# Ledger of designs, part 7: peptides against a protein of PDB entry 4A54

Target 1, 94 residues: chain A of PDB entry 4A54
Amino acid sequence: MSVADFYGSNVEVLLNNDSKARGVITNFDSSNSILQLRLANDSTKSIVTKDIKDLRILPKNEIMPKNGTKSPSTNSTKLKSAETYSSKNKWSMD

## One batch from the design tools (peptide; aimed at target 1 L55)

Design b1_p11_7_s1 (made by RFdiffusion4, then SolubleMPNN; from b1_p11_7, 5 letters changed)
Fold by OpenDDE base, seed 2:
Structure b1_p11_7_s1 (fold): chain B 94 residues (1-94), chain A 11 residues (1-11)
Amino acid sequence: as target 1 above (94 residues)
Amino acid sequence: SDTEKLKKALS
């Protein structure tokens, strides 16, 4: 298993200086031991693995606060179920 | 877990 198997995963990284970084794994340089994250502001952060104290993969449902992408408010257009008014032909027998 | 697998891959 390689780091590449986790490209696109959202991770939280705890660094040795007790700072935290959160982002999507975009690349890993195995030769230099550098993990690359795309942050919420679309910038890239490179982290040397020796500086990582701990990390965890975040669940997919945790929406990374993307600055500008208005999650399209899925206006749940309530598909007004066109109540097909079955006009019951009340056969008015004259 | 996936987290542990990733940690191992980074080590």
Scores: peptide ipSAE 0.709, ipTM 0.941, DockQ to the pose 0.832
OpenDDE base, seeds 1, 3, 4, 5: peptide ipSAE 0.709, 0.709, 0.704, 0.709; ipTM 0.941, 0.941, 0.941, 0.941

Design b1_p11_7_s2 (made by RFdiffusion4, then SolubleMPNN; from b1_p11_7, 7 letters changed)
Fold by OpenDDE base, seed 5:
Structure b1_p11_7_s2 (fold): chain B 94 residues (1-94), chain A 11 residues (1-11)
Amino acid sequence: as target 1 above (94 residues)
Amino acid sequence: DLEEALRKALA
């Protein structure tokens, strides 16, 4: 099995410094031994595997408190293309 | 054990 088989799984990671992180596995860099988690606030946390003390896979039904950060409604402000007002220099010959 | 499998995969 590969870490990729666990992409999308919700995990709790206990780090060597006794801090905890919860998130969905989104990526694994095998070359650098970096596990990426998407956290509840939609931020990404990169964890070096050597810093992992323990981990558990959370059940699918465990409601991760999604910090409902309202996805900023991209108010598509139509950037009105600045109409380049080509001022016709009317050279009035006096 | 899925956790064990994941640990092995991370190793």
Scores: peptide ipSAE 0.651, ipTM 0.923, DockQ to the pose 0.574
OpenDDE base, seeds 1, 2, 3, 4: peptide ipSAE 0.649, 0.643, 0.641, 0.632; ipTM 0.923, 0.922, 0.922, 0.922

Design b1_p11_7_s3 (made by RFdiffusion4, then SolubleMPNN; from b1_p11_7, 5 letters changed)
Fold by OpenDDE base, seed 1:
Structure b1_p11_7_s3 (fold): chain B 94 residues (1-94), chain A 11 residues (1-11)
Amino acid sequence: as target 1 above (94 residues)
Amino acid sequence: SLEKELKEALK
């Protein structure tokens, strides 16, 4: 298998300095031994393979912690349902 | 495991 078979996979990489990186595998430069990850902020991180201590493939269902971008508080403007008081004009026929 | 395969591919 080649690294290309894993393109698009979400991985957690443990580096030799005990730091971690999480991202989607976007590219691998075999000549320079550089793995490229797209991070949550859409930036790219290049990792030299010699610096990788361990890695795991994250299941598709793991909700990548959405960087708490404050979901824009959709001001749910409470559309005050205009209670159209249909005044029942009771036409009393005399 | 898939991780093992990826690790081997990175070597």
Scores: peptide ipSAE 0.665, ipTM 0.928, DockQ to the pose 0.701
OpenDDE base, seeds 2, 3, 4, 5: peptide ipSAE 0.639, 0.661, 0.651, 0.661; ipTM 0.928, 0.928, 0.928, 0.928

Design b1_p11_7_s4 (made by RFdiffusion4, then SolubleMPNN; from b1_p11_7, 6 letters changed)
Fold by OpenDDE base, seed 5:
Structure b1_p11_7_s4 (fold): chain B 94 residues (1-94), chain A 11 residues (1-11)
Amino acid sequence: as target 1 above (94 residues)
Amino acid sequence: SLEKELREALS
């Protein structure tokens, strides 16, 4: 089989540094031995095959944990309306 | 396993 047969597969890659990457296999550069994964955030991660310690193929039905993109909390900067207290000193002349 | 086949394909 070729790596191309696995294009579109969702995989979890364990790297030699014990970090993990999850993504869909989108490409393989055989000349440079680089596996490309599309991550949940739609970014692409390139992994050198020599750095791969282990792989598992995730079942199609396994919901990739959507990295909860924290919706940009629209910090509604409450424009504190500077209440300009114009104290009109009404000088009543007696 | 499929993982084994993939690993072999990556090598």
Scores: peptide ipSAE 0.650, ipTM 0.925, DockQ to the pose 0.568
OpenDDE base, seeds 1, 2, 3, 4: peptide ipSAE 0.648, 0.616, 0.648, 0.643; ipTM 0.924, 0.922, 0.923, 0.923; seed 2 fails the geometry check

Design b1_p11_8 (made by RFdiffusion4)
Pose (drawn by RFdiffusion4):
Structure b1_p11_8 (pose): chain A 94 residues (1-94), chain P 11 residues (1-11)
Amino acid sequence: as target 1 above (94 residues)
Amino acid sequence: EKTEELKEAIE
């Protein structure tokens, strides 16, 4: 597969200077081999790939926090509130 | 597997 399939992929990269960086890929130019990474902290960073010493794909979600649960639902409620409250599950023993 | 495929694609 080409890199186009891995565009938008969140991966970690170690550079020639033994520094590490991870971000979500946005672009790669073939002529110059230049990679733009859009990090989840609302920042953009352009890095030329020639400075890459090595590359690895990070696990999906739970990258920083460590847990042992399946987490089938995100259960997130950031912004947008309604007049209804829900706890654990809507239906139990059904 | 995917990490190897990506490294090969960049090379």

Design b1_p11_8_s1 (made by RFdiffusion4, then SolubleMPNN; from b1_p11_8, 6 letters changed)
Fold by OpenDDE base, seed 5:
Structure b1_p11_8_s1 (fold): chain B 94 residues (1-94), chain A 11 residues (1-11)
Amino acid sequence: as target 1 above (94 residues)
Amino acid sequence: DLEEELRKALE
């Protein structure tokens, strides 16, 4: 089989530095030994195959942890309504 | 298994 047969597969790659990368295989450059993964944030990570310690293919049903797109918390800047201090002119009628 | 086949394909 070729790497192309695995295009579209979701994989978890364990790197030699003990970090993990999870993504969909989008391309493989055999001449340079570079595996390309599309990550959950739609960015592309290029991995040199020599840096791969181990890998696993994730079942299609495993919900890729969607990096929770932090919904831009619309910080509703509550415009603190400037409390107009009404100067009560107390007319003291002496 | 498929992982082994992928590993071989990456070599």
Scores: peptide ipSAE 0.638, ipTM 0.919, DockQ to the pose 0.610
OpenDDE base, seeds 1, 2, 3, 4: peptide ipSAE 0.633, 0.614, 0.632, 0.614; ipTM 0.919, 0.918, 0.919, 0.917; seed 2 fails the geometry check

Design b1_p11_8_s2 (made by RFdiffusion4, then SolubleMPNN; from b1_p11_8, 7 letters changed)
Fold by OpenDDE base, seed 5:
Structure b1_p11_8_s2 (fold): chain B 94 residues (1-94), chain A 11 residues (1-11)
Amino acid sequence: as target 1 above (94 residues)
Amino acid sequence: SLEELLRSALE
């Protein structure tokens, strides 16, 4: 199992300075030991893994403070099938 | 390691 298997997971990270960060794992740079999180405000936070004291995976049902960007309610706008009106050009030959 | 932390978080 690799770190990449956790991409897209919501996590809470406790740092050595006792601060916390919550976000979705978007990337991990193994060469530099940097974990990238997407935060609730859609910003990206890079965390050096040596600064991580603890980490937990948040349950899917835990309401992440969504910045009130209204999920565009996919109004299922019923794409009304443009009825191609076959205009039968009735050419009346006189 | 981060991997170990993640693994532990699944337990």
Scores: peptide ipSAE 0.552, ipTM 0.902, DockQ to the pose 0.207
OpenDDE base, seeds 1, 2, 3, 4: peptide ipSAE 0.546, 0.519, 0.522, 0.544; ipTM 0.900, 0.898, 0.894, 0.899; seed 3 fails the geometry check

Design b1_p11_8_s3 (made by RFdiffusion4, then SolubleMPNN; from b1_p11_8, 6 letters changed)
Fold by OpenDDE base, seed 5:
Structure b1_p11_8_s3 (fold): chain B 94 residues (1-94), chain A 11 residues (1-11)
Amino acid sequence: as target 1 above (94 residues)
Amino acid sequence: SLEEKLKKALE
């Protein structure tokens, strides 16, 4: 079985420095021993296999915490409140 | 396990 058989799998990788990376396996460079993950923020992380302490395959149904979709910053156009200029209608009854 | 297979494939 090759790493390619796991392309598209969601994995959690524990690194030797005790940090964790979670992402989808997108590529493996066997010549350089580099595993590439696509992270939740759509960035890519390259991991040298020698730095991998452990890994687990996440179930397909496990909702990866979607990086909070940046709600499209609704540019709240500050509608400048139309200063209602009170026109002083001077009704001079003479 | 699948994990073990993947680990082996990464070697």
Scores: peptide ipSAE 0.667, ipTM 0.928, DockQ to the pose 0.585
OpenDDE base, seeds 1, 2, 3, 4: peptide ipSAE 0.666, 0.667, 0.639, 0.662; ipTM 0.928, 0.928, 0.926, 0.928

Design b1_p11_8_s4 (made by RFdiffusion4, then SolubleMPNN; from b1_p11_8, 7 letters changed)
Fold by OpenDDE base, seed 5:
Structure b1_p11_8_s4 (fold): chain B 94 residues (1-94), chain A 11 residues (1-11)
Amino acid sequence: as target 1 above (94 residues)
Amino acid sequence: KLEEELRKALS
């Protein structure tokens, strides 16, 4: 099998520095031994295969931790209600 | 295991 057979697979890669990367395999450069992962934030991480200590394929049903889509913070522009200072013109009838 | 096949493919 080739790495291309695993394109689209969600994997967790354990690196030699004990860091982990989780993403979808999008490309493999065999000439340079570079595995490309698309991360949850849609960024791409390039991993040199020699830096891979271990890897696992995540089942399709494992909900990748949805990077909490920051719900677009509705900048509720609190329209500061312009307090209309009603100047009560007190008509003093004398 | 699929992981082993992937590892082989990466080597």
Scores: peptide ipSAE 0.652, ipTM 0.923, DockQ to the pose 0.617
OpenDDE base, seeds 1, 2, 3, 4: peptide ipSAE 0.646, 0.625, 0.647, 0.618; ipTM 0.922, 0.921, 0.923, 0.921; seed 2 fails the geometry check

## One batch from the design tools (peptide; aimed at target 1 F6)

Design b1_p12_1 (made by RFdiffusion4)
Pose (drawn by RFdiffusion4):
Structure b1_p12_1 (pose): chain A 94 residues (1-94), chain P 12 residues (1-12)
Amino acid sequence: as target 1 above (94 residues)
Amino acid sequence: LKELVEYYKEEL
């Protein structure tokens, strides 16, 4: 597979200077081999791939926090509130 | 393998 399939992928990269950086890939140019990473902190960073010493794809979600649950639902409620409240599950023992 | 790549791929 080519890198186009891995565009938008969140991975971590160690550079030649033993520094580590991770972000979500946005682009790669073949002529110059230049990679743009869009990090989750609303920042963009352009880094030429020639400075990459090594590359690894990070686990999906739970990257920083460590848990042992399946987490089938995100259960997120950031912004947009309504007049209804829900706890644990809408239906129980059904 | 394509399904695995789509599994780890993220949208901005």

Design b1_p12_1_s1 (made by RFdiffusion4, then SolubleMPNN; from b1_p12_1, 9 letters changed)
Fold by OpenDDE base, seed 1:
Structure b1_p12_1_s1 (fold): chain B 94 residues (1-94), chain A 12 residues (1-12)
Amino acid sequence: as target 1 above (94 residues)
Amino acid sequence: LLEEIKKLRVKL
């Protein structure tokens, strides 16, 4: 499993300062340990993964930011397992 | 996902 398998997933990130960010995973910089999210206003937020306390994958039925980027067609089956885990635990330690 | 991100942090 790679962080790239979650690109295009809508997520909620809880930071160590108890602030929250919601967005679509667009990139992960492994060298700098930075997670990039596209926010609902089409802005990009970079989050240092050291500042991440917890992360959950949002179910597809929670309002996707309407920008109609086609779901990448690859392997819907593995995303279902991550979505199912996120439904049982408010915070996914995946 | 968070555990995979954590594993990537430990490999660097």
Scores: peptide ipSAE 0.157, ipTM 0.726, DockQ to the pose 0.112
OpenDDE base, seeds 2, 3, 4, 5: peptide ipSAE 0.131, 0.153, 0.155, 0.151; ipTM 0.702, 0.725, 0.724, 0.729; seeds 2, 3, 4 fail the geometry check

Design b1_p12_1_s2 (made by RFdiffusion4, then SolubleMPNN; from b1_p12_1, 5 letters changed)
Fold by OpenDDE base, seed 5:
Structure b1_p12_1_s2 (fold): chain B 94 residues (1-94), chain A 12 residues (1-12)
Amino acid sequence: as target 1 above (94 residues)
Amino acid sequence: LKELIESLRTEL
């Protein structure tokens, strides 16, 4: 199985420093053991394979959050904390 | 997946 078989695959890479990178595998430099990822911002990240702790292939249906799609600003409608109406128990003394 | 990581390390 060659790394080239995974070119164009979306992956998440966990590094030894516990940082994560997500991107598309675009190249592998076998001479230097460097995996190249295209990130969501169209930048490239080179990762030395020795620094890879774990890698997972993302399913094609996992919409990588394009950083550019404004997740609809869910207007966090501040749920106005329901003011607990302190119902003044009008203790009508009879 | 492990094989891919190992391939990345061994394709030297």
Scores: peptide ipSAE 0.223, ipTM 0.784, DockQ to the pose 0.041
OpenDDE base, seeds 1, 2, 3, 4: peptide ipSAE 0.214, 0.221, 0.220, 0.210; ipTM 0.780, 0.781, 0.778, 0.775; seed 3 fails the geometry check

Design b1_p12_1_s3 (made by RFdiffusion4, then SolubleMPNN; from b1_p12_1, 7 letters changed)
Fold by OpenDDE base, seed 5:
Parts: sequence; structure tokens; C-alpha cells
Structure b1_p12_1_s3 (fold): chain B 94 residues (1-94), chain A 12 residues (1-12)
Amino acid sequence: as target 1 above (94 residues)
Amino acid sequence: DKAEVEALRVEL
């Protein structure tokens, strides 16, 4: 199985610097060990394979966040800090 | 598939 068999696949690449890149594999330069990704902004990123810590193929149904689809604003529902109402039970001594 | 990822890593 060659790298060319993965052309057009969406991938997430974890780099050695803990940065991530997501894109479509468009080319591989075997002579220079360079993986080329097309990013969501249609730019091309070249990654030296030595800098790759991990790679995963994204499932076809994983909607690559198009830069323009607002990630659904996770309304940061401010988790209202559960005010620990320490209801001081004022024991009324009768 | 994990096997596909490993295949890619071997070729890279």
C-alpha cells in the first residue's frame, strides 16, 4: 500500500512540537520525506515526516470544521458554580 | 482504520 493510496484522505497530524494540522493529503515527496496537506483555507502545508509524532485518518463523516462553520458556539453555559448553599441549619432550640 | 494509519506511517 503506497502513500498515494491515501491521497484525498482527511488526516489529523500531531507534530513533535504538539501542534496539530488537519488537511487532505495531496502529495508526498519521498525524496525529501515531505507530506503535503491542503488545509481548510485552501492553503498548502508541507510537513517533514520526521516532525510527525502521530497521524490519524479522519472518518469521511467527520465534518472537517470548515473555517466558516462557526463551531457551534458551545454556549459556555457558565456552569453556575453550584453555590454550596451551606444552609447553616440554625437549630432553633426551642 | 488503525491498520491504514500504520500503513501510512510505514510508507512515510
Scores: peptide ipSAE 0.158, ipTM 0.751, DockQ to the pose 0.069
OpenDDE base, seeds 1, 2, 3, 4: peptide ipSAE 0.152, 0.154, 0.152, 0.147; ipTM 0.745, 0.748, 0.748, 0.733; seed 3 fails the geometry check

Design b1_p12_1_s4 (made by RFdiffusion4, then SolubleMPNN; from b1_p12_1, 7 letters changed)
Fold by OpenDDE base, seed 2:
Structure b1_p12_1_s4 (fold): chain B 94 residues (1-94), chain A 12 residues (1-12)
Amino acid sequence: as target 1 above (94 residues)
Amino acid sequence: VKEEIEALRVEL
């Protein structure tokens, strides 16, 4: 299974410093081991894969940063800014 | 989940 199979997937990344990032996988640089995420504010975050502690693919029903593909207009719940979803979802390494 | 991260790491 290639990283490319996950392009366009919305993911939550737990880093080794216990910080979290959420975004859509847009690219992977195999030469530098860098995962690129598009964030909800359309900015790009580059993450070194060695700094990744855990990674979860978010279900399509969780708030994808609306890149303008019209998923049917379920009400504009304003994705408020990067609220650190500090929900203690016990990252069970399953 | 672990397997997905390992897939990202093994493709390196």
Scores: peptide ipSAE 0.152, ipTM 0.744, DockQ to the pose 0.076
OpenDDE base, seeds 1, 3, 4, 5: peptide ipSAE 0.145, 0.144, 0.145, 0.148; ipTM 0.733, 0.730, 0.737, 0.734; seed 4 fails the geometry check

Design b1_p12_2 (made by RFdiffusion4)
Pose (drawn by RFdiffusion4):
Structure b1_p12_2 (pose): chain A 94 residues (1-94), chain P 12 residues (1-12)
Amino acid sequence: as target 1 above (94 residues)
Amino acid sequence: EEETEELKKAIE
């Protein structure tokens, strides 16, 4: 597969200077081999790939926090509130 | 691991 399939992929990269950086890929130019990474902290960063010493794909979600649960649902409620409250599950022993 | 190897090869 080409890099186009890995565009938008969140990966970690170690550079020639033994520094590490991870972000979600946005672009790669073939002529110059230049990679733009859009990090989850609302920042954009353009880095030329020639400075890459090595590359690795990070696990999906739970990257920083460590847990041992399946987490089948995100159960997130950031912004947008309604007049209804839900705890654990809507239906139990059904 | 397979996907990481494929990506490294694509970059090379």

Design b1_p12_2_s1 (made by RFdiffusion4, then SolubleMPNN; from b1_p12_2, 7 letters changed)
Fold by OpenDDE base, seed 5:
Structure b1_p12_2_s1 (fold): chain B 94 residues (1-94), chain A 12 residues (1-12)
Amino acid sequence: as target 1 above (94 residues)
Amino acid sequence: DELEKKLKEALE
């Protein structure tokens, strides 16, 4: 079985420095032994496998806080109607 | 977890 079989899996990685990373496996560089995770903030973290102390696969039902896929907020470009303030030059004739 | 074990093995 290859790491590629686990692409898309949500994992928690405990690193040798006792830090933890949670994310979805997106890539693995076998040549350099680098595991890539997509984190909750949509950033990517590259982890050298030698730095991994432990790893667990998170159950599918664990509602990772779906960073709410920002529904493509239709940027309703609120066309700020440039209210052209037609400054009526009231030419006050004296 | 068997899958976890397999993943660890795949990462070796």
Scores: peptide ipSAE 0.622, ipTM 0.914, DockQ to the pose 0.584
OpenDDE base, seeds 1, 2, 3, 4: peptide ipSAE 0.622, 0.598, 0.620, 0.603; ipTM 0.913, 0.912, 0.913, 0.912

Design b1_p12_2_s2 (made by RFdiffusion4, then SolubleMPNN; from b1_p12_2, 5 letters changed)
Fold by OpenDDE base, seed 5:
Structure b1_p12_2_s2 (fold): chain B 94 residues (1-94), chain A 12 residues (1-12)
Amino acid sequence: as target 1 above (94 residues)
Amino acid sequence: DKLEEELKKALE
C-alpha cells in the first residue's frame, strides 16, 4: 500500500521530540519523506518521517473536536447605517 | 492495527 491510500485518515503522530501532532493526512512527499497533516486549526504541518517515533490511526468515530466549521456566519455586514449626524448648524444669530 | 502497520510500512 502507499501513503496515498491513507489520505483523509486522521492520525496521531508522536515525534522524536515527544511532541504530538494530530491531523488528517493530506499529502506525502516520497522523495523527501515528508508527511503533511492538516491540523484542527486548518493549518498544515509537515513532518519528516525520520522524526516520527510512533503513529496511530484514529478511529472515525472519535469526534475530533470538529473545529466547528464556522457555519459561514453570513457576515451580516451590519451596515452600520452611518447615521449621518446632520449636525444642524444652529446658526445662532446674535 | 493492521492498517496502522501498513501505513508505517508505507512511510518507510
Scores: peptide ipSAE 0.635, ipTM 0.915, DockQ to the pose 0.609
OpenDDE base, seeds 1, 2, 3, 4: peptide ipSAE 0.627, 0.609, 0.633, 0.609; ipTM 0.915, 0.913, 0.914, 0.914

Design b1_p12_2_s3 (made by RFdiffusion4, then SolubleMPNN; from b1_p12_2, 8 letters changed)
Fold by OpenDDE base, seed 5:
Structure b1_p12_2_s3 (fold): chain B 94 residues (1-94), chain A 12 residues (1-12)
Amino acid sequence: as target 1 above (94 residues)
Amino acid sequence: DELEKKLKEALK
């Protein structure tokens, strides 16, 4: 079985420095022994396999907090209607 | 977990 068989799996990786990373396996560089994870913030983390102390596969039902895909907030560019304050120069004739 | 074991082996 290859790492590629696990692409798309959500995993928790414990690193040798006792830090943890959680993400989806997106790639594996076998030549360099680098595991790539997509994190919850959509960033990618590359982990050298030698730095992995432990790994677990997270169950599919574990609702990873979907960082709410910000529905593309249609940046309704509120066209700030430049209210052109037409400063009516009230020409006060004296 | 068998799958976890397989993944660990695949990462070697």
Scores: peptide ipSAE 0.643, ipTM 0.920, DockQ to the pose 0.574
OpenDDE base, seeds 1, 2, 3, 4: peptide ipSAE 0.633, 0.621, 0.637, 0.633; ipTM 0.919, 0.918, 0.920, 0.919

Design b1_p12_2_s4 (made by RFdiffusion4, then SolubleMPNN; from b1_p12_2, 8 letters changed)
Fold by OpenDDE base, seed 5:
Structure b1_p12_2_s4 (fold): chain B 94 residues (1-94), chain A 12 residues (1-12)
Amino acid sequence: as target 1 above (94 residues)
Amino acid sequence: DELEKLLKEALK
């Protein structure tokens, strides 16, 4: 089995420095032994395999970092309803 | 996890 068979899998990688990275496997450079992860913020992290202390595959049901599909920020143009202050000029006829 | 094992082996 190759690493490519795991492309798209969400993984948590524990590094030798005890830091953790979570992301989707997007690429593996076998020549350089570099695993590439797409992180929750859509950035890419390259990890040298020798720096990997441990790895787990996250279940599909775990909240994968929502690829922030940029919900089209519907710029809810808050149509500031121009409250037309109808200045009722009440002509008080005294 | 078997898959994790396979992935780890594939990363070697």
Scores: peptide ipSAE 0.604, ipTM 0.911, DockQ to the pose 0.589
OpenDDE base, seeds 1, 2, 3, 4: peptide ipSAE 0.599, 0.590, 0.602, 0.592; ipTM 0.911, 0.910, 0.911, 0.910; seed 2 fails the geometry check

Design b1_p12_3 (made by RFdiffusion4)
Pose (drawn by RFdiffusion4):
Structure b1_p12_3 (pose): chain A 94 residues (1-94), chain P 12 residues (1-12)
Amino acid sequence: as target 1 above (94 residues)
Amino acid sequence: EEKTEELKEAIE
C-alpha cells in the first residue's frame, strides 16, 4: 500500500536526533517527501520525512491512559446538554 | 506490525 492510505493515521516517529514525536498525518509530497502532522492539541506541524530515523503506528484510543476494558461506547457528553439524565444503561436485565 | 512494516516500505 502507498502512504495515501495512511494519511490521517496517528503514528509516532523518532527522528535522527533521538527525539520522539506523534501526530495524525495530513499530507506527504513525493518530490520533496514532506509530511504534515496535525496533532490532537489543535496544532499543525510540517516535518520533512528525511529526518525520520524510525516510524511506528500508535494504538487506537487509550494511547496515554492505560485501561483493561472493552469500552464499547465512548459515553462522552462534552458541550450540548439536554433535560434528560442517563446512568449506566437505559435498559437493564432486558 | 504488518501495517508499520508496509508504511516503512512505502516511505522508502

Design b1_p12_3_s1 (made by RFdiffusion4, then SolubleMPNN; from b1_p12_3, 5 letters changed)
Fold by OpenDDE base, seed 5:
Structure b1_p12_3_s1 (fold): chain B 94 residues (1-94), chain A 12 residues (1-12)
Amino acid sequence: as target 1 above (94 residues)
Amino acid sequence: DKLTEELKKALE
């Protein structure tokens, strides 16, 4: 089976540096061992195959996160610094 | 996934 048989497939690539890339396989350069992915933003990423730790084919039904899904704005919930309410011990002298 | 395995082999 040729790599070309997988052109157009959506894949998730786990790299040796533990980063992940998701995209469509657009090309494979066998001479240089480079896998080319089209990313969600329509940019192209070239990955050296030796840097690939793992690769999985995404099912067609898996909605590739459309770039338009706003990464949930990590609402930086400013953890309001718990104001240590110094409870003033009002000593009631009885 | 069979497809993944075949791709891996092709990429080796």
Scores: peptide ipSAE 0.209, ipTM 0.773, DockQ to the pose 0.563
OpenDDE base, seeds 1, 2, 3, 4: peptide ipSAE 0.182, 0.182, 0.195, 0.202; ipTM 0.767, 0.766, 0.772, 0.776

Design b1_p12_3_s2 (made by RFdiffusion4, then SolubleMPNN; from b1_p12_3, 6 letters changed)
Fold by OpenDDE base, seed 5:
Structure b1_p12_3_s2 (fold): chain B 94 residues (1-94), chain A 12 residues (1-12)
Amino acid sequence: as target 1 above (94 residues)
Amino acid sequence: DELTKQLKEALS
């Protein structure tokens, strides 16, 4: 079986530096031992296989935690609720 | 899992 048989698989890679990468296998350069992953942000990460400490194939049903799309910080313009100063006009009826 | 094992073998 070749790495190409796993193209399109979603994997989690643990690197020797204890960092993790998650992505879809898009390519493998056997000559240079480079695994290419497409990350959630559509960027590509190239990983030298010697730097891989461990990896696992993620089940299809695992919702890749959508990197929380930074909800566009709706600048909640704090609509300063204009405290309607109820000017109690005390109409003193003489 | 077996699939992961196979991938590891393919990467070796």
Scores: peptide ipSAE 0.650, ipTM 0.923, DockQ to the pose 0.628
OpenDDE base, seeds 1, 2, 3, 4: peptide ipSAE 0.649, 0.650, 0.649, 0.642; ipTM 0.922, 0.922, 0.922, 0.921

Design b1_p12_3_s3 (made by RFdiffusion4, then SolubleMPNN; from b1_p12_3, 6 letters changed)
Fold by OpenDDE base, seed 4:
Structure b1_p12_3_s3 (fold): chain B 94 residues (1-94), chain A 12 residues (1-12)
Amino acid sequence: as target 1 above (94 residues)
Amino acid sequence: DELTKKLKEALK
């Protein structure tokens, strides 16, 4: 299976610096090991895979806390707000 | 989950 099979999926990425990014997978550069995410603000974030501590695909029916408010998430819909964290936060794998 | 595991494997 290739990363391309997951294009369009919403993912949450935990980086080695304990920051988190959430977005839709739009591209993967295997030669340079760069994962690209489309963020809620419609910007693109490039992440070097070696900087990834952990990641997960967000379930389509998952209700997750977002800035103190629970909201549903899907793999096919655009994020409503930017989901980038610079501080330590709860990390659990589905 | 299994899909996440597959994605992690694909990223290696």
Scores: peptide ipSAE 0.659, ipTM 0.923, DockQ to the pose 0.733
OpenDDE base, seeds 1, 2, 3, 5: peptide ipSAE 0.650, 0.634, 0.657, 0.655; ipTM 0.924, 0.924, 0.925, 0.925

